# Designs tried in a protein design run: peptides against a protein of PDB entry 3S8F. Part 30

Target 1, 157 residues: chain A of PDB entry 3S8F
Amino acid sequence: VLTLFVAVPSLMTAFTVAASLEFAGRLRGGRGLFGWIRALPWDNPAFVAPVLGLLGFIPGGAGGIVNASFTLDYVVHNTAWVPGHFHLQVASLVTLTAMGSLYWLLPNLTGKPISDAQRRLGLAVVWLWFLGMMIMAVGLHWAGLLNVPRRAYIAQV
Target 2, 166 residues: chain B of PDB entry 3S8F
Amino acid sequence: DEHKAHKAILAYEKGWLAFSLAMLFVFIALIAYTLATHTAGVIPAGKLERVDPTTVRQEGPWADPAQAVVQTGPNQYTVYVLAFAFGYQPNPIEVPQGAEIVFKITSPDVIHGFHVEGTNINVEVLPGEVSTVRYTFKRPGEYRIICNQYCGLGHQNMFGTIVVKE

## One batch from the design tools (peptide; aimed at target 1 V75, target 2 K138)

Design b2_p15_6_s4 (made by RFdiffusion4, then SolubleMPNN; from b2_p15_6, 8 letters changed)
Fold by OpenDDE base, seed 4:
Structure b2_p15_6_s4 (fold): chain B 157 residues (1-157), chain C 166 residues (1-166), chain A 15 residues (1-15)
Amino acid sequence: as target 1 above (157 residues)
Amino acid sequence: as target 2 above (166 residues)
Amino acid sequence: DDLLRELLLLVYDAA
């Protein structure tokens, strides 16, 4: 099962990012096993969006390992499981990262800082997007495990 | 200052990398378990069977739907199935209850899906390749075949039926 | 297959 070795650099990258977040949180005064998380700038949509993307990436990445396994993929392939994986990777991780990047980039490009109202709205948008995607993704993965086919408008469950 | 930061980062990275490796081993163990217990229907790449999609309708075991179901043993059958735009052949597929059925599925045109509702049969069908699935129907009745791979304008209406007789 | 699905679900939820 050589395909699983592809997971190694991916996991290393993901958890290196996590390590960077831990370090950043601790630099901001967070202590203990989880205190560093609270110390991160959760009031900044430019930060929150990509972090939520990363959180969505965790189950998505695990699913990626499943999908890459020939034995496990046999069970989930071309079921609703696959769209669930895509929505976590593309519609969550990539999209939220793009959103976060825009929240950082636009103020810098225009020279105009975002207002407090815009900041709050941005936070609401990214959180609602994340929550909606998580609900959808969990539903799709669950449906996939129940053998609901992909690309079919009807299914016998 | 920078050196101290790098040392601290390294310590955290080691912890997270250890966790990542642990998770990797968990996934490998899970895959190993599934491989050991759920190998039915999995075809190794080295055993890939090929067929000419341009002649599969004209000659060979897929050419005549009336001869698609072949008894290979006392309670064993091979069923040669074509998935095409937009249906399956033969349709219906008639097999006896309790018999071991080997499906040999291929396509004369484009990629299709072969998903049998109520079963774990779910394979892609590629022109030029033969998909092999082994299954035993324990319950009599009708099982719907669904195409779960986009194959054209009629994809959404591409259905077949397996009839399991007592 | 049912056991495998349950196991996958468990792992998925834990991840």
Scores: peptide ipSAE 0.027, ipTM 0.780, DockQ to the pose 0.347
OpenDDE base, seeds 1, 2, 3, 5: peptide ipSAE 0.000, 0.009, 0.023, 0.022; ipTM 0.780, 0.732, 0.775, 0.748

Design b2_p15_7 (made by RFdiffusion4)
Pose (drawn by RFdiffusion4):
Structure b2_p15_7 (pose): chain A 157 residues (1-157), chain B 166 residues (1-166), chain P 15 residues (1-15)
Amino acid sequence: as target 1 above (157 residues)
Amino acid sequence: as target 2 above (166 residues)
Amino acid sequence: ENLLLWLLVFVFLAS
């Protein structure tokens, strides 16, 4: 029960952050129900990385609520589902957010500029990392529901 | 406009939060339902039941695997199961279909998992403790036990079998 | 036997 309550701050974060992004999209001219998304600064890796991380957090958090549901945890406990869940949370959102900081924080700390080429390379890196985490989340959640255990060298069997 | 957008955002946020809370409460009620049904039998016994891992293979209910299945009620069997590096005894565990099975599971060495494929049986096995879970097998046949807690280099090949007789 | 699985799917999707 208390774990289901720990989920409320992230459910609140989902709205406060989504509304903040929608407000920014509208300031930048975006209209429609989706125009506000397209109008956001998708050429900036510091923007893109946390946003993509937040997108993967939606299934990441859904799996966490499942794991927190006591008897439902007996379906997925110590299976590949669990790494599927935590890759979405820490290996995607937390890691992507830190990667995006290379693009505003590093210049601030070192004075070293980020070139146009380095910016584009950062875009590719955060997209590939995000997409790779999403594909693996699919493989691990599914294999987990099929009772494949975590922490196993299953290629040797 | 900022004032307006702000007001509207807070108003709809309050609505979302109430909905999100109502949803979490429904899940809590649904979990409470499972705890009142037979499906909750796989929840391990909360009572502490200590044993000694260094003598469990020499004395006590786990010393003779052939004697591991004991009828404890008219439709009940207790099964003493040893999960060790890297296997389970007895092998196979043989039980009748439709009977309630109380698995008492311990380990002489390291922590092992006990995950019966196709069931909700999924319990950690700690040396020095007895893990007790209950389940009734409704379908006869062979069920594979998977060790789902890393117990060393033999972990990926650590399996056992439950045969549910007709 | 499937109650927890279907409930899991429901909770997952609802979440």

Design b2_p15_7_s1 (made by RFdiffusion4, then SolubleMPNN; from b2_p15_7, 9 letters changed)
Fold by OpenDDE base, seed 4:
Structure b2_p15_7_s1 (fold): chain B 157 residues (1-157), chain C 166 residues (1-166), chain A 15 residues (1-15)
Amino acid sequence: as target 1 above (157 residues)
Amino acid sequence: as target 2 above (166 residues)
Amino acid sequence: DDLLRQLLLLVEAAA
């Protein structure tokens, strides 16, 4: 139970980012409880990629709490659950943040803006990446709950 | 202008921080609920038990697989299991249905996994450390032990069996 | 059915 308090700084950080997004969305004309979300620049892959990473980080963070809990981790540790968690944290959040950073950094460093075609392609890439990662992660977590072991080629189910 | 922006951000931050704290308490409440409704004992952290991996095969309770299953009380057993490259001993592990089994698991060589299919038994086995797991098999039959920690070239073929007798 | 059993094991471990 006490291990959950370790999640406090992480949650504070995560939701501080959310607060910044809300502020940005409201500055862009969004109103109400959810209108600010729609007002965010969803046409910019430099924005979309890291935000999708953060969205993937939500279930990953919840899983992190599970993995950090001694009694819960006893069940899920070294099952397919763990790779599912990793793919949300590293292959989603970190990777998508890196992708987003590049979409911002390269135009800035070169002084050459991305074309509309490159922008659209970038959006397609990050959304497809996110979708694929979510499918895989959900599958791995589900398999883990079905007692599928990690690092084994066979399983009971 | 900056002051106004900071105040606005602060208001949103306070709201989201409150939400984060609420979520924390939700998770704590869920754990509390599970504790209140549990049907089995909580897995304790316990004390770290150590053993010499260089002598565990020659002397002590792990040395003879024929003596690995020890009755410690009425319907209570301790099973001394070695996980090694690349298998388990004893193999099979034979225990009675409905008995409380205390597994004492260690390794003479490298780190292994001890994952029992059909159960929630899933521990890492470290040389020099004794892993203790308490479990009661309610259903008779065979339960496969899988190594889920990479331990070398034969890792993928490292399996054991627990036979639960009626 | 197997999923339910595994979920129950998880809950039991947490409790």
Scores: peptide ipSAE 0.020, ipTM 0.776, DockQ to the pose 0.122
OpenDDE base, seeds 1, 2, 3, 5: peptide ipSAE 0.000, 0.006, 0.017, 0.006; ipTM 0.774, 0.739, 0.776, 0.745

Design b2_p15_7_s2 (made by RFdiffusion4, then SolubleMPNN; from b2_p15_7, 8 letters changed)
Fold by OpenDDE base, seed 2:
Structure b2_p15_7_s2 (fold): chain B 157 residues (1-157), chain C 166 residues (1-166), chain A 15 residues (1-15)
Amino acid sequence: as target 1 above (157 residues)
Amino acid sequence: as target 2 above (166 residues)
Amino acid sequence: DDLLLELLELVYAAA
């Protein structure tokens, strides 16, 4: 009940954020169905990190609905699927959002802008983090569907 | 200017709301498809059955491992399993191939897992509650039972075996 | 039916 109750507002929030991104992209000169995406500030790690987090949140959120389903949860419960879900939600969305926030917060707290080298390094870190998380998440969800258990060091599969 | 911006934002929000509704139906359809195509060999029981964990070892159907496997009908068995720190009883569990097996699983101590590798049997076992799962083993051989719920220092070594005989 | 209940909950939450 609680998960489903939270799911709907979360979806609404996610799509509202998407609407804001489209608006921002179009204000920056983006045109067409997807042109607004290209117009967004992809050179700023403070922007890229949270957006990548949101992308990871999409499959994670869908997984949340699966986990909340009694019949489907029977299939995935206490399997590698669950850690996969957690890592998408926490290690992707939350962590990447935190990383992005730091790229805004630290310059403001210190009064010093980040260097170009720091910016480029930040972009590399965020993208590599996201890539690693997606690889791990796909692997864990796949293993979970194959009934690989969590909290066990050995599995038949 | 503020009015124009507000109107523009609303237009985008309306579009994304429509998309969100569409995606909701997609998710529902995916769930329905998964359920419709899911052929599980395990039928979970929704019946809540309670037992006293303090006496389950001394009396009742779980008390004697030698009497744990009960034939309830033609090609039908009930197996009374205890999950405890740190193992399962009976061990091994011996059942015939092709028979419908009803597992009645409970714990005398703490929460455990009951995960049978190679099957869809995967339930948590709570003291004071009986977990019921129905399964038919189509292939003979040995199936390992593992605990997938942390239950103490010996959790990682908590294993059992189901032997399916021809 | 569990699925029906879950769907109803989703609808209720959205309303």
Scores: peptide ipSAE 0.018, ipTM 0.740, DockQ to the pose 0.063
OpenDDE base, seeds 1, 3, 4, 5: peptide ipSAE 0.011, 0.012, 0.014, 0.012; ipTM 0.780, 0.772, 0.768, 0.744

Design b2_p15_7_s3 (made by RFdiffusion4, then SolubleMPNN; from b2_p15_7, 9 letters changed)
Fold by OpenDDE base, seed 4:
Structure b2_p15_7_s3 (fold): chain B 157 residues (1-157), chain C 166 residues (1-166), chain A 15 residues (1-15)
Amino acid sequence: as target 1 above (157 residues)
Amino acid sequence: as target 2 above (166 residues)
Amino acid sequence: DDLLRRLLELVYAAA
């Protein structure tokens, strides 16, 4: 039960980040319920990468609650579900955040701005990474629900 | 300036919190609906049972694989299973169809997995701890046991078999 | 079928 209390600060953080994004979008001229999303700087890979990481983190976080629950974890533990969760948390959120940080940090450290071509390439990289990770994660979670074991090269589904 | 921004952010935070609460109730409602319309079961928490891994092969119910399957009632059995590097004992495990089987699983060496294909039996096996799983096999045949916890160089080939007899 | 069963079990466990 105590483990589930970790969800509280995590959710608080998530909502704080969401609120910050909404505020930023509205400052950039976004209006309405969803207009603020479009107003965010989607042309900047330094922004897009960590945001995509956060988007991947949502289902990953939900899965974290599942994995932390005694009864729910029994169903998914040591199945392909668990690697699916890891790929959302580490290979998506952490990795994309690192990528985004580099897109911001390197130009500042070198004093050289990124070219438009580099910017476009960066956007392509982070989007493709995100999409690939989502496909992989969905597949792994689905396989886990089908009782495919973790750490086994063969399985009877 | 900063103060105004903080107030605005706070308002949005309240909105998102309200949304989260709303979603919570939606999820609870969906769970309630599902439970009302479908049957589901969850394996309850087992009792904490300890055993000495250094002597489990020498004495006690796990020591003799020929005596591993114990009839405890008219249609009830207890099976004492060892998961070790790199296999299971007894192997095969022979049980009758339709009987209630209580698996008592432990390890004499390192942590292993006990995943029975075609079933919802999936537990970790810790040295010094006894894992208890209750299951009734409705279909006769062979069920493969897979180790899904890394246990060494032979982990990938660590398999067992449960044979359910008519 | 197994997927459905597991989903139902998850729902039950969450309740």
Scores: peptide ipSAE 0.025, ipTM 0.775, DockQ to the pose 0.171
OpenDDE base, seeds 1, 2, 3, 5: peptide ipSAE 0.000, 0.000, 0.019, 0.000; ipTM 0.776, 0.737, 0.779, 0.745

Design b2_p15_7_s4 (made by RFdiffusion4, then SolubleMPNN; from b2_p15_7, 7 letters changed)
Fold by OpenDDE base, seed 2:
Structure b2_p15_7_s4 (fold): chain B 157 residues (1-157), chain C 166 residues (1-166), chain A 15 residues (1-15)
Amino acid sequence: as target 1 above (157 residues)
Amino acid sequence: as target 2 above (166 residues)
Amino acid sequence: DDLLLDLLLLVYLAA
């Protein structure tokens, strides 16, 4: 009940953020159904990180609904599925948002802009992190559906 | 112009809200599909049954491992299993192939897991509560029981075995 | 059914 109660406001927030992104992209000259996406500042790790976090949050959020469903939870409970869900939510959304926030916060606190090298490195880190998280998440969810148990170092599949 | 900006934002929000509603129905449909494809072998939750964890080892159906497997009808058995730190009782659990097995599982100490590899049996076992699982083993052989709920320093080594005989 | 109730609740809250 509580999960589903939170799910609705979360979805509303997510789509509101998406609306804001579309608005921003169109203000930056993006046109068409998807052109506004290309117009967003993909060269800024402070932007890219939280956006990638949001992308990871989509399957994670769907998984939350699954985990909250009695019948479906019976299938996935205490399997590798659960860690997969957590890593998407925490290590993707939360962590990437934090990483992105640092790329804004540190320059602001120090009064010094980041160098181009630091910016490029930041982009590389964020994208590689996201890629790794997606690989791990797919693997864990797949393993979970194959009934690989959580909190066990060996399993019979 | 703030008014124009506001109007534009509202238009985008309305569009995304409509999309949101559509996606909600998609998610519901996906859940329904998943349920429809995974309905086979679903074990319904049993009725709530309570036991005293402090006496479960001394009296009642869990007290004697030799009496843990009870035939309740033709090709029907009830198995009274204890999950404890750190193992299962009886061990091994011996049941016939093709029989309907009702597992009655409880714990005398802390919360444990009861995950039978190769099956969809996966429940948590709480002291004072009886977990009920119904399953029919169609294939003979050995099935390992794994504890998938942390229960102490020996958790990782807590295993049991179900032997299904022809 | 708990799942049905949850789904109905979700729909209700979304509407």
Scores: peptide ipSAE 0.018, ipTM 0.745, DockQ to the pose 0.065
OpenDDE base, seeds 1, 3, 4, 5: peptide ipSAE 0.000, 0.000, 0.016, 0.016; ipTM 0.782, 0.776, 0.771, 0.753

Design b2_p15_8 (made by RFdiffusion4)
Pose (drawn by RFdiffusion4):
Structure b2_p15_8 (pose): chain A 157 residues (1-157), chain B 166 residues (1-166), chain P 15 residues (1-15)
Amino acid sequence: as target 1 above (157 residues)
Amino acid sequence: as target 2 above (166 residues)
Amino acid sequence: AVAAVVARFLELFDL
């Protein structure tokens, strides 16, 4: 029960952050129900990386609420589902957010500029990392529901 | 406009939060339902039951695997199961279909998992402790036990079998 | 496989 309550701050974060992004999209001219998304600064890796991380957090959090549901945990406990869940949370959102900081924080700390080429390369890196985490989350959640255990060298069997 | 957008955002946020809370409460009620049904039998016994891992293969209910299945009620069997590096005894565990099975599971060495494929049986096995879970097999046949807690280099091949007789 | 997963959740919820 208390774990289901720990989920409320992230459910609140989902709205406060989503509304902040929608407000920014509207300031930048975006209209429609989706125009606000397209109008956001998708050429800036510091923007893109946390946003993509937040997208993967939706299934990441959904799996966490499942794991927190006591008897439901007996379906997925110590299976590949669990790494599927935590790659979405820490290996995607937390890691992507830190990667995006290379693009505003590093210049601030070192005075070293980020070139146009380095910016595009950062875009590719955060997209590939995000997409790779999403594909693997699918493989691991599904294999977990099929009772494949975590922490195993299953290629040797 | 900022004032307006702000007001509207807070108003709908309050609505979302109430909905999100109502949804979490429904999940809590649904979990409470499972705890009142036979499916909750796989929840391990909360009572501490200490044993000694260094003598469990020499004395006590785990010393003779052929004697591991004991009828404890008219439709009940207790099964003493040893999960060790890297296997389970007895092998196979043989039980009748439709009977309640109380698995008492311990380990002489390291922590092992006990995950019965196709069931909700999924319990950690700690040396020095006895893990007790309950389940009734509705379908006869062979069930594979998977070790789902890393117990060393033999972990990926650590399996066992439950045969549910007709 | 999907059927087995669904059957397992149905059994979990005594359905």

Design b2_p15_8_s1 (made by RFdiffusion4, then SolubleMPNN; from b2_p15_8, 6 letters changed)
Fold by OpenDDE base, seed 4:
Structure b2_p15_8_s1 (fold): chain B 157 residues (1-157), chain C 166 residues (1-166), chain A 15 residues (1-15)
Amino acid sequence: as target 1 above (157 residues)
Amino acid sequence: as target 2 above (166 residues)
Amino acid sequence: ALAEVLARLLELLSL
C-alpha cells in the first residue's frame, strides 16, 4: 500500500503531459472532446515518436502498479510479464523519445531541415517500431499471465 | 498572453489530475480486492527468516536431503529445499497429494529462482534468506521446478522435480 | 483466448 503512493506523482506527471498535449491541440484549432487530438502535428516524426512512447507508457505504467503490488507481483514476477513491462518502458517510451529527440535535434544543430522523403521515412520508422513493440509487449504480458517463466527457454504452456 | 495560457493549461491539468486520481483509486481498489480474496501461500510484510549460507549444507534442516521432508502434523509437511548451482535438493521432492506443504527454500551460493510449473509457486531464493511458500497439491503427478533467475553458466539447465503421490 | 487468460489469472490469484 505504501509503495502505491509512488503512483501519485507518476500519474500526475504523466497526465500533466497529456494536459499539455490537449492545450497544444486546442491551440492548433482542435475542438470538442477529441478534436484536439487530430489537430496535433501527426506529420512530424519528432512529435509522433515521443507521443507513441507515451501511449506505450500507459499500459506500462499500469503494469508498474501491478509489479509494485504484493499480491499481483506474486503472480507476474519473473514471468514473461516482466520483459513485457520492460519493453514498454525502455524499448518503447525511452527509445521512441530518443528517436523523436533526434528528429528534432539533428536538423536544428546542422541547420539543415529534413526532406519530405526523410520525414515520411521517419514516420514509417516510428510507427512500425511502435506497432512491433505493442505486439511484442501484448504477447509477453499474455504469456506471463499464462505463467511462462522469464529467463527460461522452455515452458509448460 | 502567458497568463491566459497558464490558466488554460491549469484547467486541463485539473481534469487530467482528477482522472489520474480516479485511476489510482481503481488500482488501489483492485489491490485491496486481491488482498481480501488472496489465499495463496504468500506471507506479505513478515519478518525475514535468515540462515547462514556458508553452513547450510553442513548443518541444519537443509543439510541432509533424505531428511528434507518433515511431517509437522496430520497431513502437513515442511520441505527444506536448497537451490544451488545448478539444481535443487532434494530432487525429486516427494510429497503426498492433498497435504499442506510448507516449502522452506534457501541457497548456499547465489540467487536462484524457484518456479513450479502448474502452480503459482514462484519465488526468488537468496543466500542467507529463507523463502517460505505454502501450497497444497490437489493433483498427483510430476511438477517441474524452473530457475527463472540468472545464476550462471548452467542457469538454463537448472531444473528440479516435485513428485506428488496419491 | 481472453477468457482463458482471465481464468488463469484468477487461478493464480486463488480466486
Scores: peptide ipSAE 0.017, ipTM 0.770, DockQ to the pose 0.417
OpenDDE base, seeds 1, 2, 3, 5: peptide ipSAE 0.000, 0.000, 0.013, 0.012; ipTM 0.767, 0.746, 0.774, 0.741; seed 1 fails the geometry check

Design b2_p15_8_s2 (made by RFdiffusion4, then SolubleMPNN; from b2_p15_8, 6 letters changed)
Fold by OpenDDE base, seed 5:
Order: sequence, then C-alpha cells, then structure tokens
Structure b2_p15_8_s2 (fold): chain B 157 residues (1-157), chain C 166 residues (1-166), chain A 15 residues (1-15)
Amino acid sequence: as target 1 above (157 residues)
Amino acid sequence: as target 2 above (166 residues)
Amino acid sequence: AAAAVAARLAELLSL
C-alpha cells in the first residue's frame, strides 16, 4: 500500500525533472522533439552521473510497483529479481548521484577546477559504471524470472 | 514576456503528460505480459494460522517427524514441515506422485525460506505462523528444498529433499 | 545500449 502511494508523487516528480531538463536543453539551443537532449552538458560528469542514475531508476521504479503487487510479488519474491531491483535503485541512482555530487562539490570547495584529463576520466568512470549496472540488473531480473533464488549459491537453472 | 514563458512551460508540461500517459500504458502492458507468462500454476496461500513456536517441537502435528505426512483423503496428503536452524523436518519428505499435497510449514526458531526447486513453491516461514502451500507433483524424483532467507551461520547449507514416489 | 555506451566511451577516450 505504501509503495503505491509513493509511486504516484514519484512519477510526477520524475516527469517534472524531465521537463526541467528539456527546458534547460532548449535554453542551450536545442530544437525539435529530441534536439534538446543533445544540447545538455554531456561533457560534465557532474551532470551525466545523476542523469544516468535517473535513467536506471526508471525501470527500477517500475519494478517497485511489480514488487508491491500481490500477484506479481508471488513470482519474484526472494529471487534474483529483488537484488536486481535494489541495484538499480541504490547502486545506480544513489551511487551515481553521489559520484556526480563529488565531481561538482570538490572543485567548488577547493576553488580548483578539475583538469581536462580528470574530466574525461570522470566521464569514462560514470559511463562504465552505468553500463556495468545495466548488464548486472538485466541479468539479475532475468535470472529472477527463471526462479533463481536469492541468498543461495546454487540454483537449478 | 511572462505570458510567453508561461505558454512555453505549459507546452512542455502537456508534452510530458502525454508521454507519461503513454508510459502508463506501456507499464500496464508489461505487467499483463508478465502475469500471462509467469503465473501459471499459482499456489494460493492458506488463511493465516498461528502456532506457538516454543512448543511446536514438543506437541502437536509437527512434534513427530514419523507422523508428519498425514493422508487426509483419497490422493490427498497434509505434510507438517518444520524449517529450523539448519534444516527441514521431516527430511526427506516422502509423498506419492500425483497426489495433492498440502504443506503446513512453520519454524521453531527464526525466519527461514522454503523454496522447492523445479516448482513454484516459494514461501517465507515465520515462527508463530503457519505457511500453507498446495502442490501436486506430476513427476517423480527428488526435489531440493532451499532456504532463501538468511537465518544464520549455517544458512548456506540448509537444504531439504522431497522424494516423490511413483 | 551497450554499443551506444561503448561508442560514447570511445569518443571520450579519443579512440
């Protein structure tokens, strides 16, 4: 019950954030239905990290509704599906947001900008992290649907 | 000035609302697909039943593993299973092929899992509660019971066996 | 998706 109550305002917030990104992209010169996306500051790891986190959070949020459904939870509960969901929420959104926060916070606190090499390395780290998380998440969700148990080192499949 | 900005914001909001609505239908479709493909043979749980975990080993239907399998009708059995640290009782659980089996599972100590490989039987076992699952084994052989709820140092080795006899 | 990320990574590393 609580999850479903939280889901509604969370969805509203998610699309509000997306609308804000669109507006920002259009202010930066982006035009058309999708041109605003390219206009966003993809060269800044402080931006890219939390945005990738948000993208990973979308299927995770949908999974939250699945987990809260009585009938669907019967299928997925205590299978590999559950850690797959958690890794999208915590290891993707929360962790990437934390990473992005560091890329903004440290330069601002010290007054010293990061070098171009550090910037590029940061971008690489964030994208690689996202890729790895997506691979693991897809694998865990798939395994869960195949009834691979959670908290067990052995499975029939 | 402010009017133009307001109008632009409204346009973006309308667009994203439309997208949101579209995504809603996508999610509903995905849920429907999942239900259609992964819920075959759902085992309904019984009504909530309580027991005293401190006495369940001493008296009642779980106390004697030799009497754990009870025939309740033609081709129908009830099996009283204890999940404990760290194993299952009785072990093995012997049941006939093709019979309707009602598992009554509880715990004398901590929360455990009861996940039977090769089946959709997957329940948590709480001290003080009786988990009820109904299943018919169509194929003879051995089915492994796995504890999928961490229950202590021996959790990883907590296994049981259901032997389905022809 | 993996290919897209790989392409982006290559771009960032000037490959």
Scores: peptide ipSAE 0.021, ipTM 0.756, DockQ to the pose 0.018
OpenDDE base, seeds 1, 2, 3, 4: peptide ipSAE 0.012, 0.000, 0.017, 0.015; ipTM 0.787, 0.753, 0.770, 0.774

Design b2_p15_8_s3 (made by RFdiffusion4, then SolubleMPNN; from b2_p15_8, 7 letters changed)
Fold by OpenDDE base, seed 4:
Structure b2_p15_8_s3 (fold): chain B 157 residues (1-157), chain C 166 residues (1-166), chain A 15 residues (1-15)
Amino acid sequence: as target 1 above (157 residues)
Amino acid sequence: as target 2 above (166 residues)
Amino acid sequence: ALAAVLERLAELLSL
């Protein structure tokens, strides 16, 4: 139980980012409990990518709490559950944040804006990446709960 | 202005921080509930048992695979298992159905895994440490042991077998 | 869904 308090700073950080998103959405004219979400710049891959990373981080973070429980970790440790977790954290959050950073950084460094075609392609890439990552992660977590081992090419189930 | 923006941000931050703490509480509560309603399977952290990996093959209870299965009481056995590059000993591990088995697992070389299919036995095996797992096989048959910790070039082929006899 | 996950984990822990 005490180990789970390590989740406090992480959750605080994560939801502080959410607060920034809410503020931004409301500044852009969003109203109500959820209207601010729609008001965010979903047409910009530099924005969408890291946000999708954050969305992937939610189930990953929840899994992190499970992994941090020494009793529950006994069940999931070195099963397919673990790859499911870190693919959400690294291959989703970190990777999508890097993608988003690239979509912002390159135009700013070169002074050349991305074309509309490049923007649309970028959106497609990050959404497809997110979708694929979610499918993979769900599959890995499910397999882990079925006691499929990590780092093994064969499993009974 | 900047001041107004900071006030607005602070209000949202307070809300989301409260939500964060609430979610933390929910997760802890759910774990606590699970443990409270299902207490039989709780394995607390125990004392670390150590062994010298450089001599474990030459002397002690792991040295002779033929003597690895030790009856410690009525329907109680201790099995001294070595995980090594690249296999397990004894192999197969033969135990009676319905007996309480205490596995004492260690490694003479590098870190290995000990994952028994069809069971909840899943531990890492570290040189110099003894992993202890207690299990009762209720069904006879063969249970495959899988190494789920990378241990070298032969890792993917590192398997063992537990044979549970009637 | 969370309850189902916890139930499965409990089962695997033999709780």
Scores: peptide ipSAE 0.022, ipTM 0.785, DockQ to the pose 0.227
OpenDDE base, seeds 1, 2, 3, 5: peptide ipSAE 0.000, 0.000, 0.015, 0.015; ipTM 0.774, 0.759, 0.786, 0.746

